# Designs tried in a protein design run: peptides against a protein of PDB entry 3J47. Part 62

Target 1, 121 residues: chain A of PDB entry 3J47
Amino acid sequence: IRLTNQLKSLKGLQSKLKDVVEYLDKVINKELPINHTILGKLQDVFNLLPNLGTPDDDEIDVENHDRINISNNLQKALTVKTNDELMVIYISNLVRSIIAFDDLIENKIQNKKIQEQRVKD

## One batch from the design tools (peptide; made by RFdiffusion4, then SolubleMPNN)

Design b2_p20_2_s3 (from b2_p20_2, 11 letters changed)
Fold by OpenDDE base, seed 1:
Structure b2_p20_2_s3 (fold): chain B 121 residues (1-121), chain A 20 residues (1-20)
Amino acid sequence: as target 1 above (121 residues)
Amino acid sequence: KEKLIEEMQKVIEQLEKFLS
């Protein structure tokens, strides 16, 4: 039951992210004008994301001392855990921002359709 | 502006992949 609800929520989030991509594609293709309010909300979303750093920054501290490594592994594990916990908080805030953004996208698409209908009539 | 939108799109696509 809990896992099914989490999967449903995750699928709902994935659908909303897809709507965001579709909006950005329409803006890139000049099908929709750039909306500064929408872009500001996206920027707020990105400022809340943990830096999805490339996995390649983990290779540069290979020099020597066998007693610091256990403390560093615990600190790295705590940093990873903290990063994962922060990531969940950031994703939660991101989800709220994406929901609000999706409503703005839908409103903008509807307003455009209404204007295009009024020009055809 | 266009470059920023493209960068935003890449990050969203990465998030979609992470959530998949």
Scores: peptide ipSAE 0.033, ipTM 0.602, DockQ to the pose 0.264
Fold by OpenDDE base, seed 5:
Structure b2_p20_2_s3 (fold): chain B 121 residues (1-121), chain A 20 residues (1-20)
Amino acid sequence: as target 1 above (121 residues)
Amino acid sequence: KEKLIEEMQKVIEQLEKFLS
């Protein structure tokens, strides 16, 4: 039950991301004008994403200075826990930004359709 | 501006692929 609800929520998020791609394609193809509010929200999304571009640069050489192993293990465990807690906060803000962004896209697409219909009448 | 939008699209497509 809980896992099924999480999968359903994730599929909902995937559908919203698809709407974002379709919007960006329309902007690239000059079918829609650039909207600074939408782009600003998308920039907020990217600022909350971990650097997807370098799996190799997060090897911060924790130079194993071998000799204070107990304090370093607790500090490492606290750092990992803090990073995980921060990551949950960033993901939560990311999801909120994506939802708000999807609503803006939908509203803009609808408004364009209404304007195109009014020009044909 | 156009190059930025293309880069943004690439990242969103990568996110979609990761969620799929």
Scores: peptide ipSAE 0.037, ipTM 0.621, DockQ to the pose 0.255
Fold by OpenDDE base, seed 4:
Structure b2_p20_2_s3 (fold): chain B 121 residues (1-121), chain A 20 residues (1-20)
Amino acid sequence: as target 1 above (121 residues)
Amino acid sequence: KEKLIEEMQKVIEQLEKFLS
């Protein structure tokens, strides 16, 4: 039950991220106008994102991490725990922002479909 | 503006890949 709910929640998040990509593709392809409110919400999401290192940043941080790893086990355990707790709070805020963004995308897509129907009629 | 949207798309695709 708990694992199934976690997997369902993760699949739901993945579906919402896909909807976001599809929206951005439509904006890039000029099928949808740029919405500053939507972009502002995405920027808020990205400003909260830890820099998910490009594969190139992982090589530079690994060389510095190997030198820092020996001296800070307790402060790193507290910082990792605090970073994990902050990461959970962060992921929770990110997920909330993605949900709110998905609702805005869906509303905008629906409004566009209604306008396209009104132009055909 | 287009460059920013492309950067945002790249990050979201990375997030999708991480969740996959």
Scores: peptide ipSAE 0.040, ipTM 0.626, DockQ to the pose 0.263
Fold by OpenDDE base, seed 3:
Structure b2_p20_2_s3 (fold): chain B 121 residues (1-121), chain A 20 residues (1-20)
Amino acid sequence: as target 1 above (121 residues)
Amino acid sequence: KEKLIEEMQKVIEQLEKFLS
């Protein structure tokens, strides 16, 4: 019973995250106008994230390799641990924001599809 | 603005992968 409810809650969260990705794709493609309220709340969540380095930023520090190894392993371990702890807080805040705006996103996507159909008839 | 939305999308995709 408890595990089944946890799995059901996790599947519900995954579906809502997918709806947010679909919304952001439509905003990037200029299919939907930017909603400042949605983006502001998402930005507040991203400001609580540690810097997720893009894979392309790893090319800039190959030249200082021999005195930093002990400090780098501890910093890397602290960064990974801090990243995991902050990621849990981030997910929790993101989930709250997504639940609050999921119905608004779905309604905007549906309303656009209805308008596009009415222009083709 | 567009770059920020793309970065936000990459983070959400990473979260989806973590929850899958």
Scores: peptide ipSAE 0.039, ipTM 0.593, DockQ to the pose 0.234

Design b2_p20_2_s4 (from b2_p20_2, 13 letters changed)
Fold by OpenDDE base, seed 3:
Structure b2_p20_2_s4 (fold): chain B 121 residues (1-121), chain A 20 residues (1-20)
Amino acid sequence: as target 1 above (121 residues)
Amino acid sequence: KEKLIQQMQEVIEQLKKLLS
């Protein structure tokens, strides 16, 4: 019973991974529009994967070297993309903070002018 | 990418209008 349920769960995971690959191929071929929510969830999945590209120092098999290189290239591409997205969010937050400080300074200058007028009357 | 670039361009144009 337990082993049969584990095998069924693993087959279900394998089917879902095939559906993800087919979706990515359709996006690469421009058959489907880029969905940022799906890509964000895929990045979360790849960030939770152990680094498939650090061989534990004990298995130098030549067949693993090509899979390791593909995994490292994918992880590097995801890291660069994540850094670019974070940079845009950072710049957007800086701009919002600058505008909010400008509005605050102008409001304080206006309030000071109104108080100085009330003291002269 | 394109929507995010468009949002950044709109923010840059709003900043230019505020600084002119």
Scores: peptide ipSAE 0.021, ipTM 0.523, DockQ to the pose 0.014
Fold by OpenDDE base, seed 1:
Structure b2_p20_2_s4 (fold): chain B 121 residues (1-121), chain A 20 residues (1-20)
Amino acid sequence: as target 1 above (121 residues)
Amino acid sequence: KEKLIQQMQEVIEQLKKLLS
């Protein structure tokens, strides 16, 4: 009973992964528009995947080494992209804060000029 | 000094257009 439920859950996960691959192929072939929300969620899933690159030091199966390298390269590419996106968001927020500060200074200068004119009249 | 302030204002206006 317990083993059959684990196998059923694993088959369900395999089916969902196949559906994700088919979706990505349609996006690559320009049959579907790029959905940035779906791509962001896929990045979150890949960032939550255990590092396929911790070999427990005890089984040098040559077939695992190529899969580990592909996974590590994909994780590195996703991490770099995420860092660049965060940097763009940070710079955009910094620029908005500088603009708001400049507008505040200009408003204070104008208010001071108006007060100085009212004291002369 | 005034020319530098004008150049900064132009950069701010260009950044406003990119962030709008």
Scores: peptide ipSAE 0.020, ipTM 0.524, DockQ to the pose 0.009
Fold by OpenDDE base, seed 4:
Structure b2_p20_2_s4 (fold): chain B 121 residues (1-121), chain A 20 residues (1-20)
Amino acid sequence: as target 1 above (121 residues)
Amino acid sequence: KEKLIQQMQEVIEQLKKLLS
């Protein structure tokens, strides 16, 4: 019973990974528009994955060294892209806060002018 | 001074449009 459930869960994960690959291929081929929200969530998933590119030091097959270097370069490229996306989101939120503060100041100036007119009448 | 204020207002309006 436990082994059959683990195999069924693994097959379900394999199907979902296949759907992700097919989605990425369609985005690369320009068949689908780039959805930044999906890419950001996919990147969060990759950042939560254990380092699949560090073999535990116990399986030093020399043929894996090139695959390890490719995996580490991909993970580094994804990390740089994550940091740039987070920086753009941070700057965008900062600018929105400054704009909202400017609009608040302008509204206070207008309200003060209206009160000063009402005191003169 | 007035030209600088006008340029800052234009930048704010462009940023509002980008972030809306």
Scores: peptide ipSAE 0.020, ipTM 0.492, DockQ to the pose 0.010
Fold by OpenDDE base, seed 5:
Structure b2_p20_2_s4 (fold): chain B 121 residues (1-121), chain A 20 residues (1-20)
Amino acid sequence: as target 1 above (121 residues)
Amino acid sequence: KEKLIQQMQEVIEQLKKLLS
């Protein structure tokens, strides 16, 4: 009973990972638009993955070295992508703050002109 | 002064169009 439930849970996880791969392939092929919420959640999952790229120093098989390099390159690529996304969000917020400040200045200039007209009447 | 204000207004309008 316990082993059957663990196998069922593992099969469920494998199916979800397959669905994520199929989604990423469709996004890469431009068949689906990029969903930033899905990508952010995927990045959170990858940041929670153990560093598959630290060999415990005791079995450097050549096949493990290539998988380690791929894992380290993937983690580095995800970190760079996360930084670029955070930079875009930061720039967008900065631009919104500048626009809101400009609108405030324009409103103050208009209010001052209205007051100066009311003092001349 | 006026030319600088016009350039700033054009930049702001372009930024508004990129964020809309």
Scores: peptide ipSAE 0.021, ipTM 0.523, DockQ to the pose 0.010

Design b2_p20_3_s1 (from b2_p20_3, 13 letters changed)
Fold by OpenDDE base, seed 1:
Parts: C-alpha cells; structure tokens; sequence
Structure b2_p20_3_s1 (fold): chain B 121 residues (1-121), chain A 20 residues (1-20)
C-alpha cells in the first residue's frame, strides 16, 4: 500500500514534468509568449534542483548570497547522505513548486484557448 | 521509474537553458 502510493505520486510528478516540457517547447517555438511569472517560478524550481550532472558550462555569477547558500546547502545535503531531513524538506519544496507551476501552465493554456474561441465567434 | 524522472528533470533544465 505505501509503496504503491509513492509510485502513484512519482508518476503524477512525471506527468507534471511532461506538461512543463510541452509548455517550454510551445514557448521555444513561439506558439506561446514568454511569461516572466512562469519563467521566474521555473527558475525557483531550478535554483532548488541539485546541479544534475554537467560539470562544464560556465559561471553566471549572480549576487544572491542567500540563494547560493540555500542551493549549496541543498547540493551538499544531496551529496552528503547524512542529512536526510534537509533532503526531504528540499524534495517537498521542489514538488510544491512543480505543482504550483503546472497549475499556472494549465491556467494559461486554458485562458489562451478561451481567447482564441472568442476571436472566432 | 526514478531514472526516467531524473531524465525528464534534465530535459526541462536543458529546454530552460535554451530560453535564457
């Protein structure tokens, strides 16, 4: 029972990440305008994410000492298997940010469809 | 399943790098 619920939650997260990818493709293809609020929430998701294993692409030094300390403490908490509590808090905040971002994407896609229908009538 | 999640997270990161 507990393992099946964890797998269901992980599949739900995998679906939401697919919707995020589809949104980003539509923005890259200029099918949707860049939404700075969506992009800022996605940046907040990635500033949480541990650097997912490319050691090679250059320094963008952006002076936010508090965000860098949080990111470094989270990367250190993932690298050091000894801080399982900070890893759980991190994953919980990441999942919350992805859910809030997915809801924002869906609301924007729906609002665009409604506007395109109103221009055809 | 966990590896596919990590791969999709990486795909989102790489697509975001193309927007910045």
Amino acid sequence: as target 1 above (121 residues)
Amino acid sequence: EKEELIKKMQEVVEKMKKLL
Scores: peptide ipSAE 0.019, ipTM 0.509, DockQ to the pose 0.067
Fold by OpenDDE base, seed 5:
Structure b2_p20_3_s1 (fold): chain B 121 residues (1-121), chain A 20 residues (1-20)
Amino acid sequence: as target 1 above (121 residues)
Amino acid sequence: EKEELIKKMQEVVEKMKKLL
């Protein structure tokens, strides 16, 4: 039961990340206008992400020394498989930010479909 | 599954870097 629920939650998160990727592709392709509220929520997601950069991105700004230490600790926690309480907190905050972002994407896709229907009538 | 999740998170990061 517990393992099945964790697997279901992970698959749900993977689906939401796919929807985020599809949204970003539509924005890059200029099929959707840039939404600053969506981008702000996405920035909140990235600020909570470990620097998933390959060690070749030596050019992200020395002004966030505390965030770099948090990112490095979260990378170490993800890599070392440490069941650290801090890793659980960071993943929980990340998941909350992704859910709130997915709800905004869905609302924007729905609003666009409604507008495209109203222009055809 | 965990590795696929990390890969999808990386794909989102790379797409965001192209948007900024």
Scores: peptide ipSAE 0.019, ipTM 0.508, DockQ to the pose 0.098
Fold by OpenDDE base, seed 3:
Structure b2_p20_3_s1 (fold): chain B 121 residues (1-121), chain A 20 residues (1-20)
Amino acid sequence: as target 1 above (121 residues)
Amino acid sequence: EKEELIKKMQEVVEKMKKLL
């Protein structure tokens, strides 16, 4: 019973990450305006993400030695099959942030569609 | 399943970097 609920929550998270990717593609393609509130919350999620392996440029300050060690332990929890408890805490924070995006993304897409209709009338 | 979630999360990070 617990494992089936964790797998269902993980599948839900995988769907919501797809919706975030589709939103970011629309913003990159200039189909949607940049929303700094969405980007700020995405940045908060990614600041909780372990540095997932692109070694190219830019200095973010050596003053967070404890945050770097927590990020490396979280990277091991994601990459190593043996640390499911830290992954569940991370996934829970990620899910909470992404649920708050779904409503915000949908509200912004709807508001843009309503505004484009009002400019055609 | 876990590896596919990590791959999608990496894709979101890479798209986020293109917007910053």
Scores: peptide ipSAE 0.018, ipTM 0.498, DockQ to the pose 0.068
Fold by OpenDDE base, seed 4:
Structure b2_p20_3_s1 (fold): chain B 121 residues (1-121), chain A 20 residues (1-20)
Amino acid sequence: as target 1 above (121 residues)
Amino acid sequence: EKEELIKKMQEVVEKMKKLL
C-alpha cells in the first residue's frame, strides 16, 4: 500500500513535469506568448532545487579541483544528513510549486480556448 | 522511475536556459 501510493505520487509528478516541458516547447516555438508570471514561478521552483548534477556544472569545476571536491563532499555530507529532513520539506515545496504552475498552465489554455470560441461567435 | 524524474527535471532546466 505505502509503496504503491509513492509510485502513484511519483507518476503524477512525472506527468506534471511533462506538461511543463510541453508548455516550454510551445513558448520556445512561439506558439504561446512568454508569460513572465509563469517564468518567475519556474525560477522560484529552480532556485529551490538542489544542484541535481547538470552535465554543464561538471565543466566549471576544472580550475579549483581540490577545494571544490572537499567543499562539495562536505556540502554533500552536510546535505546528506540534513537532506533527509530538508529534502522532505524541499520536495513538498517543489511539488506545491509544480502543482500551482500546472494549474496556471491549465487556466491559460482554458482562457485561450474560451477567447477562440468568442471570436467564432 | 526516480532517474526518469530527474532526467525530466534536467530537460525542464535546459529548456528554461534557452528562454533566458
Scores: peptide ipSAE 0.019, ipTM 0.531, DockQ to the pose 0.067

Design b2_p20_3_s2 (from b2_p20_3, 13 letters changed)
Fold by OpenDDE base, seed 3:
Structure b2_p20_3_s2 (fold): chain B 121 residues (1-121), chain A 20 residues (1-20)
Amino acid sequence: as target 1 above (121 residues)
Amino acid sequence: SKKKLIEEMQKVVEKLKELL
């Protein structure tokens, strides 16, 4: 029962992350305007994500040592099969952030469709 | 499933970098 619920929660999170990627693609393609509230929530998620060792990470100011440690702990929790409890805590925080803007993303997509339809009428 | 989750998280990070 507990393991099944954890797997279901992970699948739910994965689906929401796909929705976020689709939203960001629409913003990049200028199909949707930039929403600072959504981006602020995504930044909160990003601050919880592991540093993925991209070449541009050299400019992340050393002053955020505590954030780097949290990020490294999350990376370890996700990559190491043995630390499922820490993974659940971090995923729960990510899910809370994603849920907070999911409805806003959907509302913006719908509102854009309605506006485009009204201009064609 | 964990590997796929990490891959989706990586996509979000890359898209955010494109916006910055």
Scores: peptide ipSAE 0.023, ipTM 0.500, DockQ to the pose 0.037
Fold by OpenDDE base, seed 2:
Structure b2_p20_3_s2 (fold): chain B 121 residues (1-121), chain A 20 residues (1-20)
Amino acid sequence: as target 1 above (121 residues)
Amino acid sequence: SKKKLIEEMQKVVEKLKELL
């Protein structure tokens, strides 16, 4: 029961991340204007997740050693199948941040669809 | 499922890098 609920919650989080990707694609394609509130909240999410390792960031700026260690520990924790306490903390913070702006993202996507439909009518 | 979550998070990061 607990494991199934955690898996369901993780699937929910994955769906929310897909919504974020869709939003960012629309911003990149200039379909939506840049929303600084959304970007600020995304930055807060990524400040909690420094360096989700792209394999090519060999630029170890010596001043970020603590952030790199936290990042490596987080990435390591996320790759572990067991409920690592660090993973739970980071995912909990990430989930809270995503929930806080998900409604805003969804509203922006929906508003764009409504505007596009109005231009076609 | 955790692997897929990490992959989606990585996509978000890459899209943010493209936007910056």
Scores: peptide ipSAE 0.027, ipTM 0.515, DockQ to the pose 0.066
Fold by OpenDDE base, seed 5:
Structure b2_p20_3_s2 (fold): chain B 121 residues (1-121), chain A 20 residues (1-20)
Amino acid sequence: as target 1 above (121 residues)
Amino acid sequence: SKKKLIEEMQKVVEKLKELL
C-alpha cells in the first residue's frame, strides 16, 4: 500500500511540476496575482530541494549544515543512476510537498481561464 | 525519467528566480 502510493505520486510528479511552471509563468506575466499561500507551500518544496542552480547558490544555505548535507545527499541521489533508498525517501517527501499546493494552483489557473472566457463572450 | 524530472525542477527554480 505505501509503496504503491509513492509510485503513484511519482508518476504524477512531472505533471504537477508542469502545473507549477505554468502558474509561475502566469504570475510573472501578471496574469495572476501573487498568492502568498501558494508561495509558502512552494518554499516548503524548495527547502527540500538541492541547490539545482549555479554553485553560487551554495552560499545562501551556509547557516544550516544539516540542510546542506541533506541537499547534497539529495542532489547526489537524483544524479545517481541507481534507484536507491535515499532517492526514494527524498522524492517521496518532495512529492508530498508538491501535492500539498497542487490543488491551489489548479484552482487559480482554472478560475482565470473561466474569467477570460467570460470577458470574450 | 530522472533527467526529465530534474529538468522540470530546474524550470521551476528558474521561474522563481525570475519572480524574485
Scores: peptide ipSAE 0.020, ipTM 0.525, DockQ to the pose 0.066
Fold by OpenDDE base, seed 1:
Structure b2_p20_3_s2 (fold): chain B 121 residues (1-121), chain A 20 residues (1-20)
Amino acid sequence: as target 1 above (121 residues)
Amino acid sequence: SKKKLIEEMQKVVEKLKELL
């Protein structure tokens, strides 16, 4: 039961992330206008990613390393089995932000479809 | 399932890089 519920929750999150990718593709292809509110919520999601990268090594260019660190830190955050209560809270807040963001995308897509239908009638 | 989740998150990051 517990493992099945965790798997269902992860599949749900994966579906929501797919919707985000599809939205971003439509924005890149100029099928949808850039929505600054949506981009702001994405930024909030990424600001809630744990900074797992303090390797003590001094010399490597900090600016390019920050973006690579976000992907590696994300992979590490998702793979690390930690019983750290702070990490559980952090992941929970991240998931809530992604869900709220997906709901905003769906609302924008629906509103656009309604406007396009009203122009054809 | 964790691998697939990571792959979707990586796609989001790559799409954001294309948008910037």
Scores: peptide ipSAE 0.029, ipTM 0.527, DockQ to the pose 0.068

Design b2_p20_3_s3 (from b2_p20_3, 9 letters changed)
Fold by OpenDDE base, seed 3:
Structure b2_p20_3_s3 (fold): chain B 121 residues (1-121), chain A 20 residues (1-20)
Amino acid sequence: as target 1 above (121 residues)
Amino acid sequence: DKKELIEKMQEIVEKLKELL
């Protein structure tokens, strides 16, 4: 019973992984628009995968060269995307800081005008 | 492009801090 349920769960995961590959192929072929929500969830899955691109220094087998290249390309793509997302967050925080400082400067100018009027009366 | 935009925005933030 427990083993049969684990095999059913693993077959379900394999089917879902196939559906994801078929979706990515359609996006690469421009048959479907890029869905940012799906791409975000795929990135979360890849960030939870153990780093498949560091062979622990003890298995230099010649069959690993294609797997190392695929993992290095994936890690590079994830690093570039993470950098672009962090830049958008940083720019958004700068814009918010500029607006907040503009509001503070205008409030200081108004307070100074009110004080100068009270000294003339 | 993106680096130059960040540098310009940082310069604006520092100029606004000097006015406070």
Scores: peptide ipSAE 0.025, ipTM 0.635, DockQ to the pose 0.011
Fold by OpenDDE base, seed 1:
Structure b2_p20_3_s3 (fold): chain B 121 residues (1-121), chain A 20 residues (1-20)
Amino acid sequence: as target 1 above (121 residues)
Amino acid sequence: DKKELIEKMQEIVEKLKELL
């Protein structure tokens, strides 16, 4: 009974992973538009995966090498995405700061002109 | 960049399916 339920849960997880692959294929093939919310949720799932790449101790199993490679590929993919997102945020904040600075300069110039007019009257 | 990220995510999901 317990083993059959574990196998059923594992088959259910395998089916969900298949549905994720099919979704990613449709996005790559441009059959579906890129949904940032779905990609964000997939990233959250991947960030919850245990770091499969801590070499704690002493068996050169081919399975451990594949797990390390998966973890490294994931970390590299996440780092690239994070860098692109940080760049967009940085540029957006820079542009907002420039606009706010220009508005401040214009406001100071206008206030100076108003004061110079009041001293001439 | 974004396409390459999606392709890498797909590769990881396929490898995870092979481990299950």
Scores: peptide ipSAE 0.027, ipTM 0.494, DockQ to the pose 0.268
Fold by OpenDDE base, seed 2:
Structure b2_p20_3_s3 (fold): chain B 121 residues (1-121), chain A 20 residues (1-20)
Amino acid sequence: as target 1 above (121 residues)
Amino acid sequence: DKKELIEKMQEIVEKLKELL
């Protein structure tokens, strides 16, 4: 009973991974529009994967090479996303700085006009 | 950038499918 339920759960997970691959293929082929909510949820799943980049010292067997490659590819994918998010934050901070600079210029222009009026009275 | 992220996500999912 327990083993049959574990095998059924594993087959269910394998089917879901296949559905995700087929979805990503359709998005790459432009058959489906990019859904940022689905991509965000897939990234959440990837962030919940155990960090396969810490082999505790003492078993370098050939099965670790695929796990290390998955971890390295995940880290590279997350780095690209982080760079895009940091770019949006940078642009947002740049826009805020431009607005604050414009407000400073307008305040200086107004102060200059007030001083020029006080010298004519 | 977004296309490369999707391609990398696909490669990771295929590798995870091969491990199961």
Scores: peptide ipSAE 0.021, ipTM 0.473, DockQ to the pose 0.298
Fold by OpenDDE base, seed 5:
Structure b2_p20_3_s3 (fold): chain B 121 residues (1-121), chain A 20 residues (1-20)
Amino acid sequence: as target 1 above (121 residues)
Amino acid sequence: DKKELIEKMQEIVEKLKELL
């Protein structure tokens, strides 16, 4: 009973990881828009990955220490890369918001000039 | 005021376009 429930929970986790990979593939292929909330949660998952691969401090074989250092460096590189990608998206959204606000201000100035002309006639 | 704000926003937008 306990082992069957653990195997069922592990299969459920494997299915969720597959759904995440399929989501990332669709985002890479531009089939889906980037969701910042999903990317933030993926960063949190990546931030927890090295803590899942540390054997308790009592069994550091030299081979495990090199694998842990490679895993930590890969994780740090993935976190930095994802932060840079989020920064580019943030800047792109900020630029779009500034352009849309400029267009709104220019339209309001033009409408005001048209109203001031109509009051002089 | 409003004209100077637009000129500053345009300068920021052009600088941001050079970075993209």
Scores: peptide ipSAE 0.019, ipTM 0.489, DockQ to the pose 0.011

